# Ledger of designs, part 89: peptides against a protein of PDB entry 3ZN8

Target 1, 125 residues: chain A of PDB entry 3ZN8
Amino acid sequence: LEEYDKIQKKMEDVMEGKGKLTLRDVYAQIIALRKMGPLSKVLQHIPGLGIMLPTPSEDQLKIGEEKIRRWLAALNSMTYKELENPNIIDKSRMRRIAEGSGLEVEEVRELLEWYNNMNRLLKMV

## One batch from the design tools (peptide; made by RFdiffusion4, then SolubleMPNN)

Design b2_p24_4_s2 (from b2_p24_4, 13 letters changed)
Fold by OpenDDE base, seed 3:
Structure b2_p24_4_s2 (fold): chain B 125 residues (1-125), chain A 24 residues (1-24)
Amino acid sequence: as target 1 above (125 residues)
Amino acid sequence: SEEERRRALLELIAEFERKERAKE
């Protein structure tokens, strides 16, 4: 719970423009979520939100879990500098990360695109 | 308020999960 509170505070700081979301933060979040279980279960404990979230099928949960596992492999293959500043990751770095993690370059690109979208969304709120 | 910020964060997370599910 302590790690979850830290992640929540970090997200709040980013939304307030007091901080920057990094892939290090993403890594921490993924680890925390794995410990807590599916985020949907956490959200179901919040009155009013549980009804609005479609419950993914068991198969979809498994696919999502595998995707997260693959992303963790990619994150573990990144340098500290890349984790702190994902914008420096060029084609050469993506290829290295992909090879080091056993992923396709496109999967690494997908992770980075996800990060960029998340970062933009947080800044808009 | 802290409650409003918390709700906004939860909505953001929910939206994120929906987008991820849509990509799969």
Scores: peptide ipSAE 0.058, ipTM 0.523, DockQ to the pose 0.282; fails the geometry check
Fold by OpenDDE base, seed 1:
Structure b2_p24_4_s2 (fold): chain B 125 residues (1-125), chain A 24 residues (1-24)
Amino acid sequence: as target 1 above (125 residues)
Amino acid sequence: SEEERRRALLELIAEFERKERAKE
């Protein structure tokens, strides 16, 4: 719960323009989510949301877990500078990260695209 | 309120996850 609160505060800071979301933050979020379970379960514990999000099927959970595992491998293959400043990751760095993590370059691109999309969404809120 | 902001953020993340699952 303490880790979750730290992540939320960081996200709030980014939304207020007081901070920047980094891949290090993403790493922390992924680890926290694995400990707490699916985000949908976390949302169910928030009083007043009342939105019974359909519980993902066991198969969907497995697919999600595999994707998360691959992303963690990619993140573990990044340097501290890359985690802190993902915008420095060029094609050469992407290839190195892919090779180091046993992933295809396209999977690393997908992670970075996800990060960019998340960062844009946080800035719009 | 802080709670409303937290809820809005979590909803946004949930929507994003749903969209990503739809692409798979």
Scores: peptide ipSAE 0.081, ipTM 0.529, DockQ to the pose 0.296
Fold by OpenDDE base, seed 4:
Structure b2_p24_4_s2 (fold): chain B 125 residues (1-125), chain A 24 residues (1-24)
Amino acid sequence: as target 1 above (125 residues)
Amino acid sequence: SEEERRRALLELIAEFERKERAKE
């Protein structure tokens, strides 16, 4: 719960313009979520949200877990500088990360796209 | 409120997770 609270505070800071979301933050979030289980279970404990969030099926959880595992491999293949400043990741860096993680370049691109979308949405909330 | 913002954030994260699962 303490780790989760730290992640939430970081996200709130980003939404308030007091900080920047990095891939290091994403990594920490993924690790915390894996320890706590599916985020849906955490959200079910929040009044008013449990009704709006459908419980994922076991198959959906497995698919999500595999994708997270692949993304963790990519994140583990990034340098600290890349994790802190994902915007520096060009095609050459993306290829290196893919090769180092055993992933396709497109999978690394998907992770970066997800990060960019998340960062944009957090700034709008 | 802080609580409303926290809820909105959690909902956003949950939506991303759902979208990711739906792509596969």
Scores: peptide ipSAE 0.098, ipTM 0.549, DockQ to the pose 0.374
Fold by OpenDDE base, seed 5:
Structure b2_p24_4_s2 (fold): chain B 125 residues (1-125), chain A 24 residues (1-24)
Amino acid sequence: as target 1 above (125 residues)
Amino acid sequence: SEEERRRALLELIAEFERKERAKE
């Protein structure tokens, strides 16, 4: 419950433009998801989102779970500095993370791209 | 605005889900 509340509050702060998202936050979210269930359930408790969020199918949840597990492996291979400031992750760091997590470099790049896109969207609105 | 941020988040989630479905 405590982790759930923290994630919900963080999401609310981000939606209101009062906070920034880091990969540390993503890590915390993944841990919370594994404990509390799909992120969609957390987001449904945020005012105005519950009505708009589609209910994912069971198959979509399974696909998402596998992707999240891979990303978790990558996150576990990152340093604290990288989690707090993902922009410092260069090609050398990305390769190290990939090797340490047993992932392809492209999968790590995809995670970083997702994060960057999220931050761009949050800054533009 | 809060509404714009909400919309952006929803679009991001939708895009992510579409990409994941396309990979399977």
Scores: peptide ipSAE 0.086, ipTM 0.542, DockQ to the pose 0.280

Design b2_p24_4_s3 (from b2_p24_4, 10 letters changed)
Fold by OpenDDE base, seed 3:
Structure b2_p24_4_s3 (fold): chain B 125 residues (1-125), chain A 24 residues (1-24)
Amino acid sequence: as target 1 above (125 residues)
Amino acid sequence: SEEERRQALLQLIEEFLRKEREKE
């Protein structure tokens, strides 16, 4: 209960420009989403979006689940400072995170790029 | 309007979260 309320409040704050999304927030959201089920249930209630969103195949769902699992490993290998301020993650930190999580450096870079894009998008909405 | 759409989206998310909390 408390976890869901915190995530909701954080999302509202970011959309209103009162806060910044961090990787800590992303981690919490991923854990919450795994408990709640696919966010697609929310998107399906938005007119136009449900029709345009292709239903992923079973294989695509499995690939997505594995990618999320890998990203969770990366997040678990980050320090609190890095989770709160992802912009401090340089090449040295990125290599450490990759080695600690069993990922390629490029996979960690992809996660950070995804975060940056998501954060920018949420601030513009 | 853009603001109305944003409010509608937030309300939808709130409802979804409420329903999931009730299942737990």
Scores: peptide ipSAE 0.040, ipTM 0.421, DockQ to the pose 0.050
Fold by OpenDDE base, seed 4:
Parts: structure tokens; sequence; C-alpha cells
Structure b2_p24_4_s3 (fold): chain B 125 residues (1-125), chain A 24 residues (1-24)
């Protein structure tokens, strides 16, 4: 819960233009979520989210957990500079990350796309 | 307000997750 509060504060800071969301933040969030248990339990601790979002099926949860696990592998294969400034990740870096994590380049691209989308959403608030 | 901002964020997250589910 304490880690969650830190993540929430970071997101609020980004929304207020007092900072930026990085993949390092994403990494920290994923680790925090895993410590809290299954993704379903984590979502229940987010005020309002449990009310707004339909409860995912068990199969959807499993798919999500697997995807997060794969993304963690990718994040663990990134350099500090890449985590702090994801926009420097070019095709060569993506390929290196993919090879280091045992993922396809397309999966690494998907992670980066997710990050970009999330960052865009935060700036819209 | 802080609460309004929190709600706005939750809505954006909801929309994002909805779109991701639709891709499946």
Amino acid sequence: as target 1 above (125 residues)
Amino acid sequence: SEEERRQALLQLIEEFLRKEREKE
C-alpha cells in the first residue's frame, strides 16, 4: 500500500507537469503490483477502479500476468538510460533488448507503445 | 480538485484497458 501511494503520487506529479513517467516508474509499479499478489487483488485496491472496470475473467487475468512477466524480462534487459528516457530506444536497441529477454522485437515494440499511450493519457489529464 | 483529477485519471485508465480488451 505504501508503494502504491508512491506510484500514485508520481502519476499525480506527471499530470501536474512536475515530472515525467519513465519505464523505471513502470518497472517499480510492476514490482509493487507483484508484491501485492495477483493482478485482480491489485486492481481491487485502486479506489474507484473496481467499480468502474468489470471484473476480468480468470483467463484474462492469466494472459495479463504472462504479458507482465514478459515485459519484466524486457525491462530487465534495458539500460538505466533507456529506462529513464525510453525515447532513445531505436530499432537497434529494441533488437538487443528482445534478444536479451528472449522476446520478439514486436513484443518490445508493444511495451514501448503501451508506455507512449500511457504517457499521452497522463498528459491529457 | 484532487478528487476530480483522480477520477479523470481512472476514466482514462478504464478507456485504455477497454481498448486493450477489444484487441483480444
Scores: peptide ipSAE 0.075, ipTM 0.511, DockQ to the pose 0.262
Fold by OpenDDE base, seed 5:
Structure b2_p24_4_s3 (fold): chain B 125 residues (1-125), chain A 24 residues (1-24)
Amino acid sequence: as target 1 above (125 residues)
Amino acid sequence: SEEERRQALLQLIEEFLRKEREKE
């Protein structure tokens, strides 16, 4: 249950304006979601995470799973500093991450844009 | 309101964690 406790504390801090969501947190959440399906009941209420969660449609599930796999590859290609502070990721870093993960640079950009939007939304909750 | 949404989400998290703790 350690993962649940961490998520709880982090979400509380973010919503209270005392914390910041990082890509490390995103990674941890994805892993926790995969290991512990019931966590989706909580995460589905977080704006922007819907695509990563189970849906009634099998096709949508497959698309979501593929996107998660691709994003995990990108996250696994990031340094700890990048995961903790994604704002430092410039064009050079994006290219490195893309090459390391076998993704297009545009896909890495999409992930970062999603993160930025998510982080903004969470601060407004 | 934003505050109501925040409170609702926090409550959901707390309820979820409580249920999981009961299973473990």
Scores: peptide ipSAE 0.047, ipTM 0.408, DockQ to the pose 0.070
Fold by OpenDDE base, seed 2:
Structure b2_p24_4_s3 (fold): chain B 125 residues (1-125), chain A 24 residues (1-24)
Amino acid sequence: as target 1 above (125 residues)
Amino acid sequence: SEEERRQALLQLIEEFLRKEREKE
């Protein structure tokens, strides 16, 4: 929970334009979520999203956990500079990360795309 | 407004965290 509070504060700072969301923050968030369970519980309280984000089935939870595990492997294969500045990750770096984590390049690209989308959403809130 | 939406989201997260702490 302490880690989750730190993430919340970081999100607040980003929303206020006082900070930058990095992949280090994403890593911390994933670790916190694994301890507390799915963030979907928070999203379900947002009007209109409860219908769009139903409680996942047991099978969906397993799929999600596997995806998170893969993303963690990718994050663990990144350098500190890449974690702090994901925008420097070019095709060569992405391929290295994929090879180091045993993932497909497309999976690493998906993680980066997710990060970019999340960062954009946070700036819009 | 954008600010109202931000505050609502932050409040929701805060409430969630509070509830999780109470379960410990």
Scores: peptide ipSAE 0.057, ipTM 0.431, DockQ to the pose 0.078

Design b2_p24_4_s4 (from b2_p24_4, 13 letters changed)
Fold by OpenDDE base, seed 4:
Structure b2_p24_4_s4 (fold): chain B 125 residues (1-125), chain A 24 residues (1-24)
Amino acid sequence: as target 1 above (125 residues)
Amino acid sequence: SEEERKRALLLLLLEKELEELRKE
């Protein structure tokens, strides 16, 4: 997708491959997820969790793809500084990102909330 | 490895998030 390519280019400029979890890492994992496919495939790549799960329907895959594109759009609408330090994203920045990505502010908030939760959980691992 | 586990967890949780969004 065109949006994917745009994000990829941006990510190449920002990604250092080191440091704490950032939104660039989130992007990378989204891409990885897309390549791996549904949860069943993801789990197959988790050591010790070679569980075969039912594959989602075509419709479910389409819905998932749309959501992924939405999140990617949000990420693509962020500045390098925001991608590196998502904690600086305030309400004004969220509105800008939402507008730039064609998303609702709530969707951007959800992404950021997910990121924060993920970052917290990863620190526990 | 620890890094692999973190990556796997991230993917898993992301997938779960997407699944939840699909249900809404």
Scores: peptide ipSAE 0.053, ipTM 0.560, DockQ to the pose 0.386
Fold by OpenDDE base, seed 1:
Structure b2_p24_4_s4 (fold): chain B 125 residues (1-125), chain A 24 residues (1-24)
Amino acid sequence: as target 1 above (125 residues)
Amino acid sequence: SEEERKRALLLLLLEKELEELRKE
């Protein structure tokens, strides 16, 4: 898909390694997740957790793929500064990102909320 | 490494979040 190729091509530009979780890191991990497949496949790669899990239906996979595509579109519409420091993303920036990605502002907010939640969890680990 | 562990956790949590969103 053209969209997939576009995302992969931009991945190299977005990547910048740092200790704290940034949206650049999120971008990289989403790409990695897409290559690995659904959670069931990911879990199979965890040592000691090689159990047979239900295979998601094709419909479930399609829904997941669409969500990932939308989030990637949002990430591709962010500036490097925003990807590095998502906390600078205000209402105006969210609107711009939404417009650039073809998303609703609420979807961009959802991504940022997820990111914030992940950061909180990672600080506990 | 700790970094790798965090990345793995991120992947799992991301996938879980996506699955929950599919139910909405």
Scores: peptide ipSAE 0.057, ipTM 0.570, DockQ to the pose 0.360
Fold by OpenDDE base, seed 2:
Structure b2_p24_4_s4 (fold): chain B 125 residues (1-125), chain A 24 residues (1-24)
Amino acid sequence: as target 1 above (125 residues)
Amino acid sequence: SEEERKRALLLLLLEKELEELRKE
């Protein structure tokens, strides 16, 4: 997948600091998830779990792959400042990101909402 | 490390979110 390879190469340019959860961290984890594949497939190799866990259908895998591709496109359209501090992303920035990634503004908003939820959950752990 | 634990949790939560999206 040439497009995914390009996205992975760009990851190195945006990965710098750590500490708080940022969208560059999200970016890295999405890439890691794609390389590892669905967790169900990973767990399938564990004795005793593979036969018990349901496997996603081919259609479900395709849906997931498309969603990942769309989120990566959005992240790739963000500036470093936005990746580091997602809270600065206002309506104008969301529209720019959406246009640059070929997504609907609502999809960008969905990603940001997901990030905010994940950040809150991680602070509780 | 704490950072590694957070990364692992993020990965799992992301996987769960994707699973929900696949059901739509």
Scores: peptide ipSAE 0.058, ipTM 0.567, DockQ to the pose 0.319
Fold by OpenDDE base, seed 3:
Parts: structure tokens; C-alpha cells; sequence
Structure b2_p24_4_s4 (fold): chain B 125 residues (1-125), chain A 24 residues (1-24)
């Protein structure tokens, strides 16, 4: 709870960015995206594009929403140091985060792998 | 600005990944 409040208070600073993607940046962006809604729905309001975009079923949207909720729980269970430097998260830290968030260790690993992929993509830009 | 462009791109990439997760 304390870590969550710290992240919330610094959300504006995180949105400004420092050129390096951290998990706190990821957290802030996920929250921002949730407010906007799925990109497919946003693009459907653009004339001519809606017909070209496959829309996921309502069930698929719910599954995705649950996945994101689980990832947010994991992020809320991380320390500030871990959010700032995700590379320090070893097996022991992953287990703690998983237990604290009610997730399987493999789900935490999946989140970290996704982050690493996103960070690599950002560096290529 | 360059930094603004990077932030915008990050948002788009994250959104695309979220869309893929919704397909699971």
C-alpha cells in the first residue's frame, strides 16, 4: 500500500520520462491506456478505419482485462528499487512478488519478459 | 520533440501488446 502511494504521487514525473523505460513507467502507461480504452475502439471512430480492424470478442476483452489486473497486482507488490531497476529481480524476488500478488512465479516471469522485450524495442527507436 | 515522439511510440507499442493479451 505504501509503495502504491509512492508510485501514485510520482506518476506525473514518470510520464515525463528519462529516456529509459522502467517498470514504474510501464505502470503509469498501463493506467493511462486503461482510461483511453482499447486502441481498436479508438481507431473505430476514425472514418474508414473501423471496417479494417478486427474487433476482439467481449470474452477476449474480459480475459485481457483480467491479465492486466494481475500484472498491476504484481507491480504493486514490487519495491521502488525493483520498479526502478527491474534487472535486479532474481528468483527469490520473483517468488516474493508472486506470493504477495497472489500470482504464480511464471506469471511474474512473463511480465518481466514482456518488459524486457518492450525495453529493447524502445532502444531501437 | 524527440522525447515526445518516444513517449507516443511507447504508448502505441504498449497498446498493441495489450491488444495481443486480450486475444488469449
Amino acid sequence: as target 1 above (125 residues)
Amino acid sequence: SEEERKRALLLLLLEKELEELRKE
Scores: peptide ipSAE 0.039, ipTM 0.539, DockQ to the pose 0.254

Design b2_p24_7_s1 (from b2_p24_7, 17 letters changed)
Fold by OpenDDE base, seed 4:
Order: C-alpha cells, then structure tokens, then sequence
Structure b2_p24_7_s1 (fold): chain B 125 residues (1-125), chain A 24 residues (1-24)
C-alpha cells in the first residue's frame, strides 16, 4: 500500500506539472504491481475500470503479463541515465538494450513509444 | 563478414554498458 501511494503521488505531481514521469517510475510501478500478484488481482483493485474497459480474458491477461515481463527485461538492461532521461536513447542504445534483454529492437521502440504517449497524456490532464 | 562486425560492435556496447552500470 505504501509503495502504491508513492506511485499515485508521483503521477499526481506529474499531472500538476511538479515533475516528470521517467522510466525509473515505470520500473517502480511494474515491481509494485508484480508484488501485488497477477494482473487479474491488480485489475480488481482499480475502481471503475470495469466500467471503462471490458473485463480481460485469461488469455489476454497472460499476454499482458508476458509483455510486462519483456518490458522489465528491457528496463533492467538500461542505465540509470537512460531510465531518468529516456529521450537520450538513440538507435545505438536501443539496439544495445534489445541485445542485452533478448528482445527485438521493435519491442524496445514500443516501450519507448508507450512511455512517450503516457507522459504526454499525463501532461494534458 | 558484415554480420560479424556488427556483432562485435554490439558486444563492445554491452561491455561499455556494464562499466556504466557500475558508475550509475
């Protein structure tokens, strides 16, 4: 609960323009969620999600869990500077991260694109 | 081969990353 509250506060600060979302924050979120258990259990703790999103099937949950696992591997292959400032990650860095994590470069690009979209969304709120 | 040269370059990047992780 304490870790969850810290993550929520960080998100609120970003939405209020008091900070920025980093991949370090994303890493912390993933670790906190994994400590709570499978994605199915995590989704149960999000009020109103069932109204906004259809309930995912067991297969969809497994796919999501695997994707998060792969992203975690990518994050574990990043340096502190890259986690703090993802915008410095160029093609050479992406290729290094991909090789270090056993992923395709396209998967690393997908993670970075997701991060960029999330950061933009939070700034618009 | 070109592929082997690229592989070697990637390995050097991995080595450099390990050194950076010690400092970061």
Amino acid sequence: as target 1 above (125 residues)
Amino acid sequence: SLDERERQRILQLLIAEEERKKAE
Scores: peptide ipSAE 0.107, ipTM 0.610, DockQ to the pose 0.020; fails the geometry check
Fold by OpenDDE base, seed 1:
Structure b2_p24_7_s1 (fold): chain B 125 residues (1-125), chain A 24 residues (1-24)
Amino acid sequence: as target 1 above (125 residues)
Amino acid sequence: SLDERERQRILQLLIAEEERKKAE
């Protein structure tokens, strides 16, 4: 609970322009979510989500969980500098991360693209 | 430990990356 509150506060700070979301923050969020249990249970605890989004199928939940697991592998293969400043990750770094995590380079690129999109959205709030 | 083995593996990948950069 304390860790979750810290993550929420960090997210609020980023939205207010008082901080920057990093991949280290993303890592912390994923770990916190995993402590809450399966993705299905996590989604059930989000108030109002059931009203706005249809309940994902069991297959969709499994796919999402596997994707998160793969992203964790990628994050575990990054240096501290890369986690703090993902913009320094070039093609060489992406290849290293992919090799270290057992992922395709395209999957690492997808993670970075997701991060960039998320960071952009948070700055727009 | 598992963490130490992973650190060593990452270190080897970093070394390999440096060698790749030198070859470019």
Scores: peptide ipSAE 0.139, ipTM 0.624, DockQ to the pose 0.018
Fold by OpenDDE base, seed 5:
Structure b2_p24_7_s1 (fold): chain B 125 residues (1-125), chain A 24 residues (1-24)
Amino acid sequence: as target 1 above (125 residues)
Amino acid sequence: SLDERERQRILQLLIAEEERKKAE
């Protein structure tokens, strides 16, 4: 619950233009979601969670959970500087992250593209 | 946090692996 409140405040600050969404924030959200289990449905109401959250379909839940696990592996392979400033991630860094996480470069690119789109959306609010 | 400690451990392993690959 404490982590939930921190994430809520951070999202509110970003929506008000008082903060910036980083991949560190994304990481924190993923971890909080996993810890809360069934209570993670509460997080579905947080703007900016473009992650496939629990749906009525069990198969979709499994697919979403696998994608989250893969993204978590990528995030765990990033440096603190990269997490705080994802825009510094060039092709060389992206390849390193992919190799370190056991993912394809395209999957890392997808994560970064998702982040960029989400960050743009949040800035428009 | 436990999660942050795990992240740091993984990062150190990654760095070590990259160094090994460069040495090959």
Scores: peptide ipSAE 0.144, ipTM 0.597, DockQ to the pose 0.020
Fold by OpenDDE base, seed 2:
Structure b2_p24_7_s1 (fold): chain B 125 residues (1-125), chain A 24 residues (1-24)
Amino acid sequence: as target 1 above (125 residues)
Amino acid sequence: SLDERERQRILQLLIAEEERKKAE
Protein backbone atom coordinates (compact mmCIF):
# COMPACT_ATOMS: atom_id res chain seq x y z
CA LEU B 1 0.00 0.00 0.00
CA GLU B 2 1.30 3.43 -0.94
CA GLU B 3 0.02 4.86 2.33
CA TYR B 4 1.81 2.17 4.30
CA ASP B 5 5.09 2.91 2.55
CA LYS B 6 4.76 6.62 3.35
CA ILE B 7 4.12 5.85 7.01
CA GLN B 8 7.06 3.45 7.14
CA LYS B 9 9.32 6.11 5.64
CA LYS B 10 8.08 8.60 8.24
CA MET B 11 8.92 6.14 11.01
CA GLU B 12 12.39 5.65 9.55
CA ASP B 13 12.92 9.42 9.42
CA VAL B 14 11.92 9.72 13.10
CA MET B 15 14.36 6.94 14.02
CA GLU B 16 17.09 8.86 12.18
CA GLY B 17 16.31 11.96 14.27
CA LYS B 18 14.35 13.66 11.49
CA GLY B 19 11.16 14.95 13.06
CA LYS B 20 8.93 13.68 15.86
CA LEU B 21 6.41 10.86 16.11
CA THR B 22 2.95 12.32 16.77
CA LEU B 23 -0.42 10.76 17.55
CA ARG B 24 -1.45 11.79 14.03
CA ASP B 25 1.29 9.48 12.76
CA VAL B 26 0.05 6.74 15.11
CA TYR B 27 -3.51 7.19 13.84
CA ALA B 28 -2.42 6.99 10.20
CA GLN B 29 -0.37 3.88 10.92
CA ILE B 30 -3.25 2.10 12.69
CA ILE B 31 -5.63 2.87 9.81
CA ALA B 32 -3.12 1.60 7.25
CA LEU B 33 -2.52 -1.58 9.25
CA ARG B 34 -6.26 -2.26 9.60
CA LYS B 35 -6.63 -2.09 5.82
CA MET B 36 -4.16 -4.98 5.57
CA GLY B 37 -6.56 -7.31 7.40
CA PRO B 38 -6.82 -8.96 10.83
CA LEU B 39 -4.21 -8.20 13.50
CA SER B 40 -2.70 -11.67 13.04
CA LYS B 41 -1.93 -10.89 9.40
CA VAL B 42 -0.66 -7.39 10.23
CA LEU B 43 1.76 -8.66 12.88
CA GLN B 44 3.34 -10.96 10.30
CA HIS B 45 4.28 -7.93 8.21
CA ILE B 46 5.64 -5.74 11.02
CA PRO B 47 7.71 -7.82 13.44
CA GLY B 48 8.60 -5.87 16.61
CA LEU B 49 7.01 -2.47 15.82
CA GLY B 50 3.38 -3.41 16.39
CA ILE B 51 1.05 -1.88 18.97
CA MET B 52 0.96 -5.28 20.69
CA LEU B 53 3.80 -7.65 21.43
CA PRO B 54 3.69 -10.98 19.62
CA THR B 55 0.90 -12.97 21.23
CA PRO B 56 0.92 -16.77 21.24
CA SER B 57 -2.87 -17.28 21.26
CA GLU B 58 -5.76 -16.35 18.99
CA ASP B 59 -7.63 -15.01 22.03
CA GLN B 60 -4.83 -12.55 22.78
CA LEU B 61 -4.94 -11.36 19.16
CA LYS B 62 -8.66 -10.66 19.51
CA ILE B 63 -8.03 -8.72 22.72
CA GLY B 64 -5.36 -6.71 20.93
CA GLU B 65 -7.71 -5.94 18.04
CA GLU B 66 -10.34 -4.66 20.48
CA LYS B 67 -7.73 -2.52 22.25
CA ILE B 68 -6.71 -0.96 18.92
CA ARG B 69 -10.37 -0.16 18.16
CA ARG B 70 -10.69 1.54 21.56
CA TRP B 71 -7.51 3.54 20.96
CA LEU B 72 -8.88 4.65 17.58
CA ALA B 73 -11.99 5.92 19.35
CA ALA B 74 -9.76 7.95 21.68
CA LEU B 75 -7.71 9.33 18.77
CA ASN B 76 -10.91 10.29 16.91
CA SER B 77 -11.93 12.32 19.99
CA MET B 78 -8.71 14.38 19.97
CA THR B 79 -8.19 17.78 18.36
CA TYR B 80 -5.54 18.36 15.70
CA LYS B 81 -3.51 20.32 18.26
CA GLU B 82 -3.59 17.37 20.69
CA LEU B 83 -2.69 14.86 17.95
CA GLU B 84 0.32 16.99 16.94
CA ASN B 85 1.38 17.82 20.50
CA PRO B 86 0.20 15.07 22.88
CA ASN B 87 2.17 16.67 25.73
CA ILE B 88 -0.54 19.37 26.06
CA ILE B 89 -3.09 16.73 27.13
CA ASP B 90 -3.72 17.48 30.80
CA LYS B 91 -6.26 15.88 33.16
CA SER B 92 -9.12 17.99 31.80
CA ARG B 93 -8.33 17.12 28.17
CA MET B 94 -7.83 13.46 29.06
CA ARG B 95 -11.25 13.33 30.77
CA ARG B 96 -12.88 15.00 27.74
CA ILE B 97 -11.26 12.48 25.40
CA ALA B 98 -12.40 9.60 27.62
CA GLU B 99 -15.98 10.90 27.74
CA GLY B 100 -16.02 11.51 23.98
CA SER B 101 -14.70 8.02 23.18
CA GLY B 102 -16.67 6.08 25.81
CA LEU B 103 -13.44 4.97 27.51
CA GLU B 104 -12.17 5.08 31.05
CA VAL B 105 -9.69 7.86 31.80
CA GLU B 106 -7.13 5.18 32.64
CA GLU B 107 -7.39 3.75 29.10
CA VAL B 108 -6.61 7.16 27.62
CA ARG B 109 -3.69 7.48 30.05
CA GLU B 110 -2.43 4.06 28.92
CA LEU B 111 -2.50 5.17 25.27
CA LEU B 112 -0.52 8.32 26.10
CA GLU B 113 1.99 6.32 28.13
CA TRP B 114 2.41 3.88 25.25
CA TYR B 115 2.97 6.79 22.86
CA ASN B 116 5.58 8.37 25.15
CA ASN B 117 7.43 5.06 25.50
CA MET B 118 7.33 4.41 21.76
CA ASN B 119 8.55 7.91 20.95
CA ARG B 120 11.47 7.51 23.36
CA LEU B 121 12.33 4.09 21.94
CA LEU B 122 12.33 5.35 18.34
CA LYS B 123 14.69 8.18 19.26
CA MET B 124 17.10 5.70 20.85
CA VAL B 125 17.26 3.42 17.80
CA SER A 1 -24.67 12.23 9.16
CA LEU A 2 -23.35 10.05 11.99
CA ASP A 3 -19.92 11.69 11.65
CA GLU A 4 -21.43 15.18 11.90
CA ARG A 5 -23.35 14.23 15.04
CA GLU A 6 -20.16 12.88 16.60
CA ARG A 7 -18.29 16.08 15.68
CA GLN A 8 -21.00 18.18 17.32
CA ARG A 9 -20.83 16.04 20.45
CA ILE A 10 -17.06 16.54 20.64
CA LEU A 11 -17.51 20.29 20.12
CA GLN A 12 -19.92 20.45 23.07
CA LEU A 13 -17.39 18.58 25.22
CA LEU A 14 -14.71 21.11 24.20
CA ILE A 15 -16.99 24.01 25.17
CA ALA A 16 -17.72 22.39 28.52
CA GLU A 17 -13.98 21.88 29.10
CA GLU A 18 -13.24 25.57 28.44
CA GLU A 19 -16.01 26.58 30.83
CA ARG A 20 -14.51 24.35 33.52
CA LYS A 21 -11.10 25.96 33.01
CA LYS A 22 -12.61 29.45 33.33
CA ALA A 23 -14.27 28.45 36.58
CA GLU A 24 -10.94 27.37 38.09
Scores: peptide ipSAE 0.141, ipTM 0.618, DockQ to the pose 0.019

Design b2_p24_7_s2 (from b2_p24_7, 17 letters changed)
Fold by OpenDDE base, seed 3:
Structure b2_p24_7_s2 (fold): chain B 125 residues (1-125), chain A 24 residues (1-24)
Amino acid sequence: as target 1 above (125 residues)
Amino acid sequence: DEDERERQRFLDLLIAKRKEELSR
């Protein structure tokens, strides 16, 4: 309950330039959305929430959910320092994270690129 | 901006609805 309010406040702070979106925040958002169940499908299509599926088709939803589960595995393989400051993740760290999560290094790169793009977007809005 | 206010109001309604459902 209080978790949703905290996530909302964090997003507002980032958009107002009072904070920075981190991978820790991304993790919290994903967990919160999963707890929300069917209502989360609506939230995933709200611009600026950072978790958006490109196509609302059932097949694309399943693919997106699987991708999110894979990203959660990557996030669970990161250190607190990496979650808080994703910019420190170099090639060595990416390789460790990929191996620990059962992902390809390219999948970890995609997650980081997505994060960087999202963080830039939120600061511009 | 007005668009941001509308999005925030919508989000607040969804959160409130979910809180109500979880309180049952």
Scores: peptide ipSAE 0.055, ipTM 0.484, DockQ to the pose 0.052
Fold by OpenDDE base, seed 1:
Structure b2_p24_7_s2 (fold): chain B 125 residues (1-125), chain A 24 residues (1-24)
Amino acid sequence: as target 1 above (125 residues)
Amino acid sequence: DEDERERQRFLDLLIAKRKEELSR
């Protein structure tokens, strides 16, 4: 419960310009999400949404879980400095992270692109 | 910003619902 409150507060701080989203924050969010279980189950408890939103198939859930697991491996292969300041991650660092996590460099690039998109989105809110 | 307030209210609702579920 405390983890969810911390994540919420961090998101609020970033939206208000009082903080910056880091990959450490992303890591915490992913861990919390995994503990939370399928988002679809949470949404089902919201009146009206359970009827309107298609429930992901078991196969879709497995694919999503595998992607998250791969991203966690990448994050676990990053240094503290990289997690706090993702903008320092160049081609050499990406290759090291990929090799350490058993991923392709393109998968690491995808994670960083996702992070950048999220950070831009939060600043626009 | 009205859109920001709506998004925050939605997030708060999700968290509250999850807390309720975990408390059962």
Scores: peptide ipSAE 0.054, ipTM 0.469, DockQ to the pose 0.063
Fold by OpenDDE base, seed 4:
Structure b2_p24_7_s2 (fold): chain B 125 residues (1-125), chain A 24 residues (1-24)
Amino acid sequence: as target 1 above (125 residues)
Amino acid sequence: DEDERERQRFLDLLIAKRKEELSR
């Protein structure tokens, strides 16, 4: 539970301009999410949302879990400097990360794009 | 962005609910 509080505080700090979201934060979020279990189960217990949000099929959950596992492999192949400052990750670094994680370069690029979009979104709040 | 604030409020609610469930 303390992990969730830390993640929430970090997100609030970023939204208030008091901090920066890093890939280290993303890693922590993924680990916390996995400990929480299927988010779909939590959503189903919210009145009104169970009807509005289609429950992901078992197949969709498996696909999502596989994607998260692949992203964790990429994150585990990054240096501390890259995790703290993802903007330094150039094509050479992406290729190294991909080779180290057994992923395609495009998958690493997708992770970085997701991070960039999230970071932009939080700064606009 | 108001839409993003609403999404964050929603996530906070989910976290709070999960905490309650884990405490049972």
Scores: peptide ipSAE 0.082, ipTM 0.494, DockQ to the pose 0.078; fails the geometry check
Fold by OpenDDE base, seed 2:
Structure b2_p24_7_s2 (fold): chain B 125 residues (1-125), chain A 24 residues (1-24)
Amino acid sequence: as target 1 above (125 residues)
Amino acid sequence: DEDERERQRFLDLLIAKRKEELSR
């Protein structure tokens, strides 16, 4: 619960312009989500949401878990400076991260693009 | 079994907290 509250507070702070979302924050969120398991199980117990959300198939859950595992590998291959300031990650750094994590450079780029999009959305709220 | 029990306890607490928040 403490981790959940910290994540929510961080997101609120970013939306209010009191901070920035970092890849360290993303890492914490992913770890918290993995501890919770399928979000669908949590949401099914919330009144009014259980009926409206399609339960992902077992195959979809497996694909999602594999993607998260790959992103965690990439994050674990980043330096502290990169995690705190993802904007410094250039092509050379992307290649190093990809090689260190056993991923394609395109997968690392996808993670960074996702981060950038998320950061933009949070600032728009 | 221990990890699953801890996860279930965590989920139960999250659900309880969320239900309380939605009831306010």
Scores: peptide ipSAE 0.019, ipTM 0.403, DockQ to the pose 0.057

